Peptides against a protein of PDB entry 6D0Y. Designs and how they scored, part 7

Target 1, 225 residues: chain A of PDB entry 6D0Y
Amino acid sequence: ETEDHLESLICKVGEKSACSLESNLEGLAGVLEADLPNYKSKILRLLCTVARLLPEKLTIYTTLVGLLNARNYNFGGEFVEAMIRQLKESLKANNYNEAVYLVRFLSDLVNCHVIAAPSMVAMFENFVSVTQEEDVPQVRRDWYVYAFLSSLPWVGKELYEKKDAEMDRIFANTESYLKRRQKTHVPMLQVWTADKPHPQEEYLDCLWAQIQKLKKDRWQERHIL

## One batch from the design tools (peptide; aimed at target 1 H5 C19 L28)

Design b1_p10_3_s2 (made by RFdiffusion4, then SolubleMPNN; from b1_p10_3, 3 letters changed)
Fold by OpenDDE base, seed 3:
Structure b1_p10_3_s2 (fold): chain B 225 residues (1-225), chain A 10 residues (1-10)
Amino acid sequence: as target 1 above (225 residues)
Amino acid sequence: SVAQELLEER
């Protein structure tokens, strides 16, 4: 395959075709594996780029990477390293929307057997530990909690299956922080239904409630968060 | 580990 053709294949995967998505991904993984000896660097860059630029295809590209990782473990590792480097760069550049998306992407890589569950747990432990830092802005603490909680829809089930005790500890620490953090004093909007008025919740409290419900529902998503 | 690598840049 030429470089241009590889780019086209990678960018267009998941589009409507006569074949199933799974079949297309398996086929593409095979093509990419065969071309690694000649185009490893290019393929690595392409995958990192589309992973970042096409968030609507998150599960497509995590699955593709999972398939490639199964074929070439070293390449899978290099991809993860590249994504971690990108996460670091995003944080340094204060690109927090990109950063949180990358955390979600990495989270889904656990489901694809690219990242080990214990490693992801350790990452989240480090995130939540930021809430214990002294003399730092609350916005920093809030962001890492947000990054953790907002990633759980993608990986919470797997992590609780493998590391339930550790996850419970992280949840306890998170809950403790949410109870003691300063909440903004703004006029609350109220949503009125026929029977009950509902005050607008603070965004992290709302997210926490959603995650608690998801956990209670055994991580089965019934509604879009 | 991935977690350790991230921690180093916090």
Scores: peptide ipSAE 0.032, ipTM 0.745, DockQ to the pose 0.017
OpenDDE base, seeds 1, 2, 4, 5: peptide ipSAE 0.030, 0.030, 0.030, 0.026; ipTM 0.732, 0.736, 0.733, 0.709

Design b1_p10_3_s3 (made by RFdiffusion4, then SolubleMPNN; from b1_p10_3, 5 letters changed)
Fold by OpenDDE base, seed 3:
Structure b1_p10_3_s3 (fold): chain B 225 residues (1-225), chain A 10 residues (1-10)
Amino acid sequence: as target 1 above (225 residues)
Amino acid sequence: SVAQKLYEER
């Protein structure tokens, strides 16, 4: 395959085809594996790019990387390293939207057997530990908690199956922080029903409640977050 | 998911 053709194949995977998505992914993984000796750097760059720029295809590309990782373990590792570098760059650039997406992407890579569960737990431990740092703006603390919680729909089940004790500790620390953090005093919007009026929750508190419910439901999603 | 299906086939 030519480089241009590889780019086209990678960018267009998951689009309308005469074949199934599964067949296309398996086929593409085979093509990419065969071309790694000649185009590893190009393929790596392309995959990183589409992973970042096409969030609607998150599961397609995590799956593709999973298939490639199964064929070439070293390449999978290099891809993860590249994505971690990108995450760090996004954080340095204060591009928090990209950063949180990358955390979600990495989270789904655990399901694709590219990232080990303990490694993801360690990352989340690091995130939540920011809440304990002194002289750090609350907005930064809040973001790391948000990044953690908002990623759990993609990986919470796997992490609790393998690292329940560690996850419980992270949850306890998160809960403690959420209870003590400062909240802006603004009149709350009231949602009124005939018999069940309730205030609108703060966004992190709301997310926390959603995640707690998801956990209670054994990480089986019934609602779209 | 697609991933799960593919891994189950292996």
Scores: peptide ipSAE 0.025, ipTM 0.717, DockQ to the pose 0.047
OpenDDE base, seeds 1, 2, 4, 5: peptide ipSAE 0.023, 0.018, 0.020, 0.029; ipTM 0.693, 0.623, 0.674, 0.729; seed 5 fails the geometry check

Design b1_p10_3_s4 (made by RFdiffusion4, then SolubleMPNN; from b1_p10_3, 4 letters changed)
Fold by OpenDDE base, seed 2:
Structure b1_p10_3_s4 (fold): chain B 225 residues (1-225), chain A 10 residues (1-10)
Amino acid sequence: as target 1 above (225 residues)
Amino acid sequence: SVAQKLLEER
């Protein structure tokens, strides 16, 4: 059946073939577009599912959605809405691993011209604003900062190119929070007698340092974070 | 909300 076939095509995209990945994605986008009138809901659900369950294919599916969005802007919007809804559900369910991944996925959708840069900036502003909330656990504040920082490898370049002033403000607020937050105990990973050429850092401080370096390098990744 | 702003500014 057509639905089963669509599932197979969507799930297997990016696998080895005689054609280039780009060609396969373009072809699949065309197939999906043609079937939207009859199978929009199914296609939407499938894309949301594979996006969530196959993190190794993140860039493949963001690209696919980008191509689809270019063909059908409304569908792209519905997809984004679905993913945001999923993000909310993940947060509500305290599934923070899925949530942070979804933020990364949404971040990469900016590169694929599915989400506007200002929208993503606004999202990150909201995330970092959690650090200013009163009477909330620090773990909550830390997570939103983590979600922001850990997503920047995927979208930092684009956001700074278009919204540098706003991003600088977010960074300043983030830095301020990181300086004033209570640091957790940093486990010693080295033996007592071993030389420590590099100081051990708390996980957010470490991530912050990595992002600062990435920013300094104009968001050109030399190493996968 | 985060989601609302993302949708409105798209």
Scores: peptide ipSAE 0.028, ipTM 0.729, DockQ to the pose 0.019
OpenDDE base, seeds 1, 3, 4, 5: peptide ipSAE 0.018, 0.027, 0.028, 0.019; ipTM 0.653, 0.712, 0.732, 0.652

Design b1_p10_4 (made by RFdiffusion4)
Pose (drawn by RFdiffusion4):
Structure b1_p10_4 (pose): chain A 225 residues (1-225), chain P 10 residues (1-10)
Amino acid sequence: as target 1 above (225 residues)
Amino acid sequence: SQEEAVESIL
């Protein structure tokens, strides 16, 4: 019964309400502490559900996990392990669109001080390392590069300041791969073949240009909540 | 304060 009270309470945080978003998260994180001794097992799988199925509300739930971790270290560990467990499950089942949501989630947890930045950089340079794998489809290399680049809008500022020597090695490996990709197929996927008024750009070249501009902008982006 | 937050969310 109170479990249902916990689920609908987690799913609806951040919706329209009289209280501010921050007041709601601080209050919700408080009640999840109180119920945690009895319902640790259930609270855990619910947070795993929203990290997998609600990427639009991503930054809301990473802050919530961040608050619980600052107050309860063992819970933070159990959750991260569950995320690693699910990331493997998703990649094994060929659910790559679902996997990028988990990688984005793990990345943003760095901003919440739940995951150390070096651990995240080590995972990313293993992602880009897939560009070196031989006898594999370009789409495989593309996805692992995408998972890295698409996470940087959230975790980009943090990972670079803490470790820029290894991050530049990753960017160098990434730029080298992007230049040697074949784009012969793009015309079949363009809604318009004309370059005017708006070019229809291959999704990785577009994301690359977006990330490089954010880099020149000192990693300042003014939209992500 | 936590009770207000719970009622506000629900």

Design b1_p10_4_s1 (made by RFdiffusion4, then SolubleMPNN; from b1_p10_4, 3 letters changed)
Fold by OpenDDE base, seed 4:
Structure b1_p10_4_s1 (fold): chain B 225 residues (1-225), chain A 10 residues (1-10)
Amino acid sequence: as target 1 above (225 residues)
Amino acid sequence: SQQKVVESIL
């Protein structure tokens, strides 16, 4: 009964209420903290589940975890470990859509003071280092670059505020890779008319251009066209 | 530690 109640509370947080979202999150964090001695495993599983299955509530649940981490640091650590394990499992299962979302979730946990900025920078350094691997499919290298770049809307501002020099190095390495990688499918997607040919931009090049603009605009997403 | 786990991801 208590487990069902916790599930309901966790799943419904962020929905329309007479109270502010902040108040609801603080209240829920208090409830969950009080129940950790008896239901830690269940709460961990629930939070991991909603984190994976409800991407529309990403910032709600990262905030909730941030509040819980502030109350119980050990629990926050266990949650991060669980999410990292899930990320590794997703990669092994070739579930790249789930994997990239998990990277975004972890990225936003930096904003919630659950993951330290230097740790996230180190993770991204590891991702971009895959581009230097030889005798591996380019799709692998491309995915790690995609995972890095597509996560920057959630954490780029924070990382550049705290680790600008390291981030610039990662960007330089990324740019170098993007310039030298093969682009084999772009020609098939080009639109040709007699009077006006339309070249199509490759997806990583397009994303790179968007992120570069976002960076130049001080990470204000409203400037992305 | 939390930090080490995050840094080790690939």
Scores: peptide ipSAE 0.046, ipTM 0.792, DockQ to the pose 0.021
OpenDDE base, seeds 1, 2, 3, 5: peptide ipSAE 0.019, 0.045, 0.044, 0.040; ipTM 0.638, 0.792, 0.787, 0.772

Design b1_p10_4_s2 (made by RFdiffusion4, then SolubleMPNN; from b1_p10_4, 4 letters changed)
Fold by OpenDDE base, seed 1:
Order: C-alpha cells, then sequence, then structure tokens
Structure b1_p10_4_s2 (fold): chain B 225 residues (1-225), chain A 10 residues (1-10)
C-alpha cells in the first residue's frame, strides 16, 4: 500500500461496509503487517494519531492494535511506548482532557492483550499515590483519582480477575482520600435545589458511587455511567 | 520494555 492509501484505510476502518467489522479489522491488520518493513514509522504515527484524535473509534483502534500486536509483538510494544510518551507530553502540557482519554485508551489495550494487567495496576497505583503528595493542589490529586476511576469501566473486570488484592488496596486508598478531601461546592449547590430536595453529590463522590455499584455488579454494565 | 514504560507514568 502507498503511504497515503494507508492513511485512508486506517482512518476509514469501522465505517459502514458490506463486510463485518471483525473481518475488516483482520484484513487491515494483515495489510499493515505486510507493510511494516517499508512503512513502520508512518503506520506507527498514523495509529497514534487516530487513537488520540478519534475517541468515537476507541474500541476499533484498540482492537486493531491488539490484532497487530498478535502478529508483530515488537510493533505492539513500540505503539505502547509511543502512546505512553504522548500521555507524558499531555500531562506536561496540562492537556488533562487528552490525558484522561489516553489513560482510557491504554486501559482498553489491556483487554486487547497489548498491555499486561499488572502493568496497568502499577500505573493506577502511581496515580492514587499522588493523593499522598504533600504541598500540591487538590485539583492535581482529584485528577489522578478521576483518571483512575473513569477508566475502570474499561478495565476493572480484567484487573480484579488478575490482581484483586492490589486493586482492593487501591480502592481502600481511594476511599480514604475521598473521605478527607475538601468538598465545599456541594453545600452551595444544594441551596439552589428546587421544590423537591435532591441529594447533591460531589462529582468524584458520584463517580465513586457509580464505580462501587459497577464493582458490586461484577463489572457488568447495566446502564451508561 | 512495554511493561516498564507503562509503569513509568509519574
Amino acid sequence: as target 1 above (225 residues)
Amino acid sequence: SRQKVVESIL
């Protein structure tokens, strides 16, 4: 495939076709594998770009990378390294919306057998450890907790299957932090309640409750979180 | 190496 044609193939995968998505992904993985000797760098850059810029196709591209990783494990590793570099750059640039999405993307790569569960657990341990940092703004601590919790719908099941004890520790630390952090905006919002009082929860407390329910439901989603 | 790089965040 030509370089520009590869871009078209990668960008258009998952769009309506006469074939199944699975067959299209397998076909594309085969094409990309065959072109790695000539276009590895270009393919790597393209995959990183679509992974970052097309969140609506998250599962499509994680699956594609999973297929490529199975065909060429070294390339899969290079992709992970590139995505981690991008995550680090996003954090350095304070692009937190991009960063949280990248964490979610990496989380789903665990399901695709590209990233090992223990490695993802270690990443989340690092995230939650930020809550123990001294002399840092709460917004920093909150963000890493948010990044952790908001990624669990994509990877919580796999992590508990492989590293339940470690995950329980992370959960305990998270719960402890959520209990002691400042929550000044909740009372303010409650003042604006209409005729029927509705219990207002802080956004992280709300997310925590949702994740606790998801965990209780054995990570089987019954509704959109 | 992918394991190490994933664990290297922060």
Scores: peptide ipSAE 0.467, ipTM 0.947, DockQ to the pose 0.020
OpenDDE base, seeds 2, 3, 4, 5: peptide ipSAE 0.467, 0.461, 0.466, 0.464; ipTM 0.947, 0.946, 0.947, 0.947

Design b1_p10_4_s3 (made by RFdiffusion4, then SolubleMPNN; from b1_p10_4, 5 letters changed)
Fold by OpenDDE base, seed 3:
Structure b1_p10_4_s3 (fold): chain B 225 residues (1-225), chain A 10 residues (1-10)
Amino acid sequence: as target 1 above (225 residues)
Amino acid sequence: EKEKVVQSIL
């Protein structure tokens, strides 16, 4: 059936073919646009599903959504709304790995001109504001900081280009929290090199250092995080 | 170009 065909096309995009990825994505966007009048709901569900289940194709599907959004503004909005609903559901279900991935996905949608930079900044402001909540478990505070920091490789450049002052404030608040948070007292592993031994850093401190370096490098990724 | 407003989840 036509629905099965659409599923196949959406799931297989990005696989090796005789055509370029860009050409395949543009072609698929055209096909999907043409079918929206009859299969909007199905297409929406399929895109949400593959976005969630195929994290290795994150940039492929964000790009596809970007192309569709350019063709059909309303559909792009519906997709974002669906993904936000999924994020909320993941948080409610304590599926934190899925939740953080969805934040990364949404972050990359900013680069694809699907989500406005100010909206993403506002989301991150809300995340970091959790660190200021009273009588809240540290694990909750840590997760929102982690979600923020771990998403910056996908969107930090764009956000600093458009909202540098606001981002600096978020960073300052994050740094303040990281300095005052309780760290687990465990024997530290040490990485020894020929010249200098290095203590193992706490995971959030390590991530913070990596992001600070990325920021210093003007968001040019030289190494995998 | 066309960008969506994301509603806060909090």
Scores: peptide ipSAE 0.038, ipTM 0.764, DockQ to the pose 0.024
OpenDDE base, seeds 1, 2, 4, 5: peptide ipSAE 0.039, 0.038, 0.016, 0.037; ipTM 0.764, 0.766, 0.629, 0.761; seed 1 fails the geometry check

Design b1_p10_4_s4 (made by RFdiffusion4, then SolubleMPNN; from b1_p10_4, 5 letters changed)
Fold by OpenDDE base, seed 4:
Structure b1_p10_4_s4 (fold): chain B 225 residues (1-225), chain A 10 residues (1-10)
Amino acid sequence: as target 1 above (225 residues)
Amino acid sequence: DRKKVVESIL
């Protein structure tokens, strides 16, 4: 395959086809594996690019990477390293929208057996530990909590299956932080009932409640978060 | 390795 053709194949995977998605991904993984000796750098860059820029195809590309990782473990490692480097760059640049998506992408790579669950737990421990740092802007602390919580729909089940104690600790720390942080609410959107007042939940509180419900439901999603 | 790099964030 030529470099241009590889780009086309990678970018278009998951689009309408006469074949199943699984078949297409397996086929593409085979093609990419065969071309690694000649086009490894290009393939790596392309995969990183689509992983960053096409969030609608998250599971497609994580699955593809999973297949490639199974075929060529070293390449899978290089991909993870590249993605982590990109995440660090995004964080440094305060590109939080890209960063949060990258965290979510990496989270799903756990399901694809590319990243080990304990490593992901460690990353989340690091994220939540930011909430304990002194002289750090709340917006930064909030983001790391957001990045953690917003990724759990993709990986929470796997992490709790393998590292339940550690995850519970992270949750406890998160809950503690959420109780103490400064919150902004829109008073006019508050709902009051005679028996129980329900103030508007701040976005992190809302997300927390959703994740708690998801956890309670054994990570079986019953609604779109 | 991938394990170390993932755990190295922050």
Scores: peptide ipSAE 0.476, ipTM 0.946, DockQ to the pose 0.020
OpenDDE base, seeds 1, 2, 3, 5: peptide ipSAE 0.470, 0.470, 0.472, 0.473; ipTM 0.945, 0.945, 0.945, 0.946

Design b1_p10_5 (made by RFdiffusion4)
Pose (drawn by RFdiffusion4):
Formats: C-alpha cells, structure tokens, sequence
Structure b1_p10_5 (pose): chain A 225 residues (1-225), chain P 10 residues (1-10)
C-alpha cells in the first residue's frame, strides 16, 4: 500500500506544483530516508526504473539520488552497483538506446557527487577504445562514441576541470575516428539533399560540432536544468 | 505545505 504511495510519489516529482522543484526534492528525499529502513529494497528498484525509463526527467532523479547518497553512503553504493548491473544487461540484450540513458545517468551523478570523476573518465576512454577494435561494424564504434559525446552536455564541465590531460587524449582519439568514418550512405537518409537553407548533417558530425562549440564556450550551456 | 503536497501526490 505504502509502496504504491512511494511509486506515484517518485514518478510525479518535478511536475507542476505550488512548491518549487528544489523544495519538492528536498522534501521527497526526506521521506525516502524515513521509509528506507523498511523499504530499501523497493525504493531501490523504483529509482532504477526511472533512471531507465524516464531520461527526460534525468537531472531531477540524479539530484534525488544525490541527496540520498550524501545522507546514506551504503544506499548510493547499492544503486550504482544496480546501474552497472543494468547497463550490462542492456548492452547484452542489444538495447543500446536504453543503455545511453543509463550512461547519461551515471555521468550526471558525477555532478551530484555520487560518482568520482576519475571513475567516469576511465569508463569513457574504454568507450572510445572501441574505435580501435578491429573487425567490428562502424555502427558499433559509432554508438560507443555517441554514448560518450552525448553525455558530455551534462558532465562535460566537471570531467574536464578535474582531469583535462586524459580527457584530451579521449578527444584526440575521438577526432581521429570521426575523420576516418565513411559517409557514403548519408544521402539515402537525408530528408533534403540540398544544403540550403538547412544542411541535414550526419548525427555524429553534428554532435561533434556541438560539443566542440561547448568546449570553446568554457563548457557553459544555458538550458539543462 | 510541502508535506500536504506530497500527501496529495501519494
């Protein structure tokens, strides 16, 4: 019964309400502490569900997990382990669109001080390391590069300031791979073949240009909540 | 006020 009260309470946080978003998260994180001794097992799988199925509300739930971790270290560990467990499950089942949501979630948890930045950089340079794998489809290399680049809008500023020597190695490996990709197929996927008024760009070249601009902008982006 | 709001959501 109270479990249902916990689920609908987690899913609806951040919706339209009289209280501010921050006031709602601080309040919700408080009640999840009180119920945690009895319902640790259930609260855990619910947060795992929203991290997998609600990427649009991503930053809301990483902050919530961030608050519970600052107050309860063992819960933060159990959750991260569950995320690593699910990331493997998703990649094994060929659910790559679901996997990028989990990688984005792990990444943004660095901003919440739940995951150390070096651990995240180590995982990313293993992602880009897939560009060196031989006898594998380009789409495989593309996805692991995409998971890295698409997480940077959230975690980009933090990972660079803390570790820029290894991040530049990653960017160098990334730029080298992007230049040697074959784009012969792009015309079949363009809604317009014309370059005017708007070019229809290959998705990785587009994301690369977007990330490099954000880099020149000192990693300041004004949209992400 | 926050508690009442959370109760309405629950």
Amino acid sequence: as target 1 above (225 residues)
Amino acid sequence: AVAEELAELA

Design b1_p10_5_s1 (made by RFdiffusion4, then SolubleMPNN; from b1_p10_5, 5 letters changed)
Fold by OpenDDE base, seed 4:
Structure b1_p10_5_s1 (fold): chain B 225 residues (1-225), chain A 10 residues (1-10)
Amino acid sequence: as target 1 above (225 residues)
Amino acid sequence: SVKEELEKMA
């Protein structure tokens, strides 16, 4: 297939179709695999682009990458490396919204068997370790905690199933940091339904409470009421 | 490796 056709296929996957999404993704993965010898770089760039710019299709593209990784392990690795590079670039450019989304994307790649659970745990350990650094602005520390916590809905279950002890340590460190950081309370909508009401909390405290509830609920989200 | 790259993210 031509380069332009590949772009179209990748960008349009998940749209309304007579076939199931799963079937379409499997088919597309096959097409992409077949074209890797000729268009690897282009396919890589395209996947990185849609992964970054189409957050509404997060699970679609993580699944696609998962399927492709199963077919071509090396390509999967190259994709992850590219995404990590993009994450670093986003951080350097202070594009924190993009950065946090990329972390979520990477998190879901664990579920798609592209990234190993221990590797993701190591990433989160590194994130939370920033809170222990001296002479680091709180905004930076807060962001890494936010990136960690806000990604757990996508990967928390898997990580606790495989690395519960390590995750507990990360949680403990996170909690300790949240207790000692400077706080500015801002109203925030709760993402998860809680059985018990929570007092007014700033955004990280609120997120922490929600994640704790999610953890307690065995990482099963309830419908928002 | 992917693992090594992930460990360098912070």
Scores: peptide ipSAE 0.033, ipTM 0.743, DockQ to the pose 0.019
OpenDDE base, seeds 1, 2, 3, 5: peptide ipSAE 0.032, 0.011, 0.031, 0.016; ipTM 0.742, 0.520, 0.735, 0.579

Design b1_p10_5_s2 (made by RFdiffusion4, then SolubleMPNN; from b1_p10_5, 6 letters changed)
Fold by OpenDDE base, seed 1:
Structure b1_p10_5_s2 (fold): chain B 225 residues (1-225), chain A 10 residues (1-10)
Amino acid sequence: as target 1 above (225 residues)
Amino acid sequence: DVLAELEKMA
């Protein structure tokens, strides 16, 4: 494949096709593997770009990377390194929305057997350990908790299957932090209805409750009709 | 470095 054609293939994967998505991804993985000797750097950059800029295709590209990793483990490692560098750059640039998305992307790579579950658990341990840092803004502590909790819908099941004891410790530490952190005056932020007002729950407390429910449901998401 | 563990496995 030519360089320009590879870009088109990578960008358009997952769009409507006569073939199944799985078939298309397997085919593309084969094409990319064959072209790695000539276009590794370009392919790496393209995959990083689409992974970052097309969040609607998150699971498509994590799956693709998983397939490529199975074919070429070294390339999978290089991709992870590139994504970690991007995450660091996002944090340095104060682009926290991109950063949290990248954490979710990396989390889903665990499901695709690109990142080992113990490594992700260790990273989340580090995230939650930020809550114990002294003389730092609470916004820093809150962000890492948010990044952790926000990623669990994608990887919580796998992490508990592999490292339940460690995850329980992380949860305990998270809960402890949420109880002691400074909160805004939530009662002042109310949804007023015709019958009675309802206080808005603080965003991290709300997320925590959602994750606790998800955990209780054994990480099976329920959709509302 | 909070990302050190991922860097090790990569």
Scores: peptide ipSAE 0.090, ipTM 0.820, DockQ to the pose 0.019
OpenDDE base, seeds 2, 3, 4, 5: peptide ipSAE 0.087, 0.081, 0.081, 0.048; ipTM 0.818, 0.817, 0.816, 0.771

Design b1_p10_5_s3 (made by RFdiffusion4, then SolubleMPNN; from b1_p10_5, 5 letters changed)
Fold by OpenDDE base, seed 4:
Structure b1_p10_5_s3 (fold): chain B 225 residues (1-225), chain A 10 residues (1-10)
Amino acid sequence: as target 1 above (225 residues)
Amino acid sequence: SVLEELEKMA
């Protein structure tokens, strides 16, 4: 495959096709693997780019990377390294919207067996540990909690299956922080039921409640009331 | 630190 053709294949994967998504991803993984000797750097860059720029295809590209990782562990590692580097850069540049997405992406890579569960747990431990930092703005603490909680829909089940004790500790620390932090209430879109009114909550408290429910539901999403 | 942990993940 030519470099330009590879770009097209990578960018268009997951679009309407006569074949199943799974078959297309498997096929693409095979093509990419075969071309790694000649186009590794380009393929790496392309995957990193689409991973960042096409959030709607998060699970598509995490799955693709998972398939590639299974075929070539070295490449999988290099991809993770590149994404981690990008995350660090985003954090340093205060690009928090990109950063949180990257955390979610990395989280889903755990499901794809690219990142080990213990490593992700350790990252989240470090995120939540920021809440214990002294003389830092609350916005910093809040963001890391947000990054953690907002990633759990993608990885919470896996992490609790393998590291339940550690996750419980992280949750306890998170809850403790949320109780003691200063709260700023903002208007939020809510669905009200006449028989079940909802109190006003700020964004982190709301997210926490949602995640608690998700956890209670064994990480199977359903309608949140 | 967060950054240190991120570096360990690869």
Scores: peptide ipSAE 0.053, ipTM 0.808, DockQ to the pose 0.018
OpenDDE base, seeds 1, 2, 3, 5: peptide ipSAE 0.049, 0.049, 0.043, 0.042; ipTM 0.798, 0.799, 0.780, 0.773; seed 2 fails the geometry check

Design b1_p10_5_s4 (made by RFdiffusion4, then SolubleMPNN; from b1_p10_5, 5 letters changed)
Fold by OpenDDE base, seed 4:
Structure b1_p10_5_s4 (fold): chain B 225 residues (1-225), chain A 10 residues (1-10)
Amino acid sequence: as target 1 above (225 residues)
Amino acid sequence: DVAAELEKMA
């Protein structure tokens, strides 16, 4: 097999097929596993690339990585490490859009048994801890809260099943921060008044409300966030 | 078709 052929397979997985998606993913995982001795670094890079470039296939590639991790635990670990490195680089570069997506991707890897729930909780604890720092801009603090909250649709259920007490603590800290943070209002951009009974909510407050609703619904999503 | 391609590689 050639690198180009592997790339094609990886990029095209999830497309319409006579077989089930799961069957195709298992098959691809098998092929990739077999080629790891020869193309480990390339496969690693390819998976990282498509994971980043094709957000619409997030669950496909997390599942693929999950299957591959089950076959080769070391490779799965290397993949996670690579993604974490990328996240760190994105954060250093203030590439917030990429970074938040990577957090979501990592979050879904928990569901695929690639990342342990406690590890993800620890990451979120670290994120929310940034809100306690006074020497950083609020926009930075807000982003970490956003990254945390916006990732919960992918992992909230799993984390609360396994680490409910810790998650509650994170939620409490988040709520506390949201109450005390400065809220920016741009009247020129507002369509409606902020007055009751139909006030326009700040974006983090809105997200918080949505996540609270999701939590209340036991993480059974009834609407797309 | 992914399945077809996988068959070729299996």
Scores: peptide ipSAE 0.025, ipTM 0.689, DockQ to the pose 0.245
OpenDDE base, seeds 1, 2, 3, 5: peptide ipSAE 0.022, 0.023, 0.024, 0.023; ipTM 0.680, 0.689, 0.690, 0.704

Design b1_p10_6 (made by RFdiffusion4)
Pose (drawn by RFdiffusion4):
Structure b1_p10_6 (pose): chain A 225 residues (1-225), chain P 10 residues (1-10)
Amino acid sequence: as target 1 above (225 residues)
Amino acid sequence: AFEEWEEEVL
């Protein structure tokens, strides 16, 4: 019964309400502490559900996990382990669109001080390392590069300031790969072949240009909540 | 305000 009270309470946080988003998260994180001794097992899989199925509300739930971790270290560890467990499950089942949501989630948890930045950089340079794998489809290399680049809008500022020597090695490996990709197929996927008024760009070249501009902008982006 | 919102949700 109270479990249902916990689920609908987690899913609806951040919706329209009289209280501010921050007040709601601080209050919700408080009640999840009180119920945690009895319902630790349930609260865990619910947070795993929203990290997998609600990427639009991503930053709301990483902050919530961040608050619980600052107050309860063992819960933070159990959750991260569950995320690593699910990331493997998703990649094994060929659910890559679901996997990028989990990688984005792990990345943003660095901003919440749940995951150390070096651990995240080590995982990313293993992602880009897939560009060196031989006898594999370009789409495989593309996805692992995408998972890295698409997470940087959230975690980009933090990972660079803390570790820029290894991040530049990753960016160098990434730029080298992007230049040697074959784009012969793009015309079949363009809604318009014309370059005017708006070019229809290949998705990785577009994301690359976006990330490099954000880099030149000192990693300041003004949209992400 | 949080308690009112929590009651509405429950």

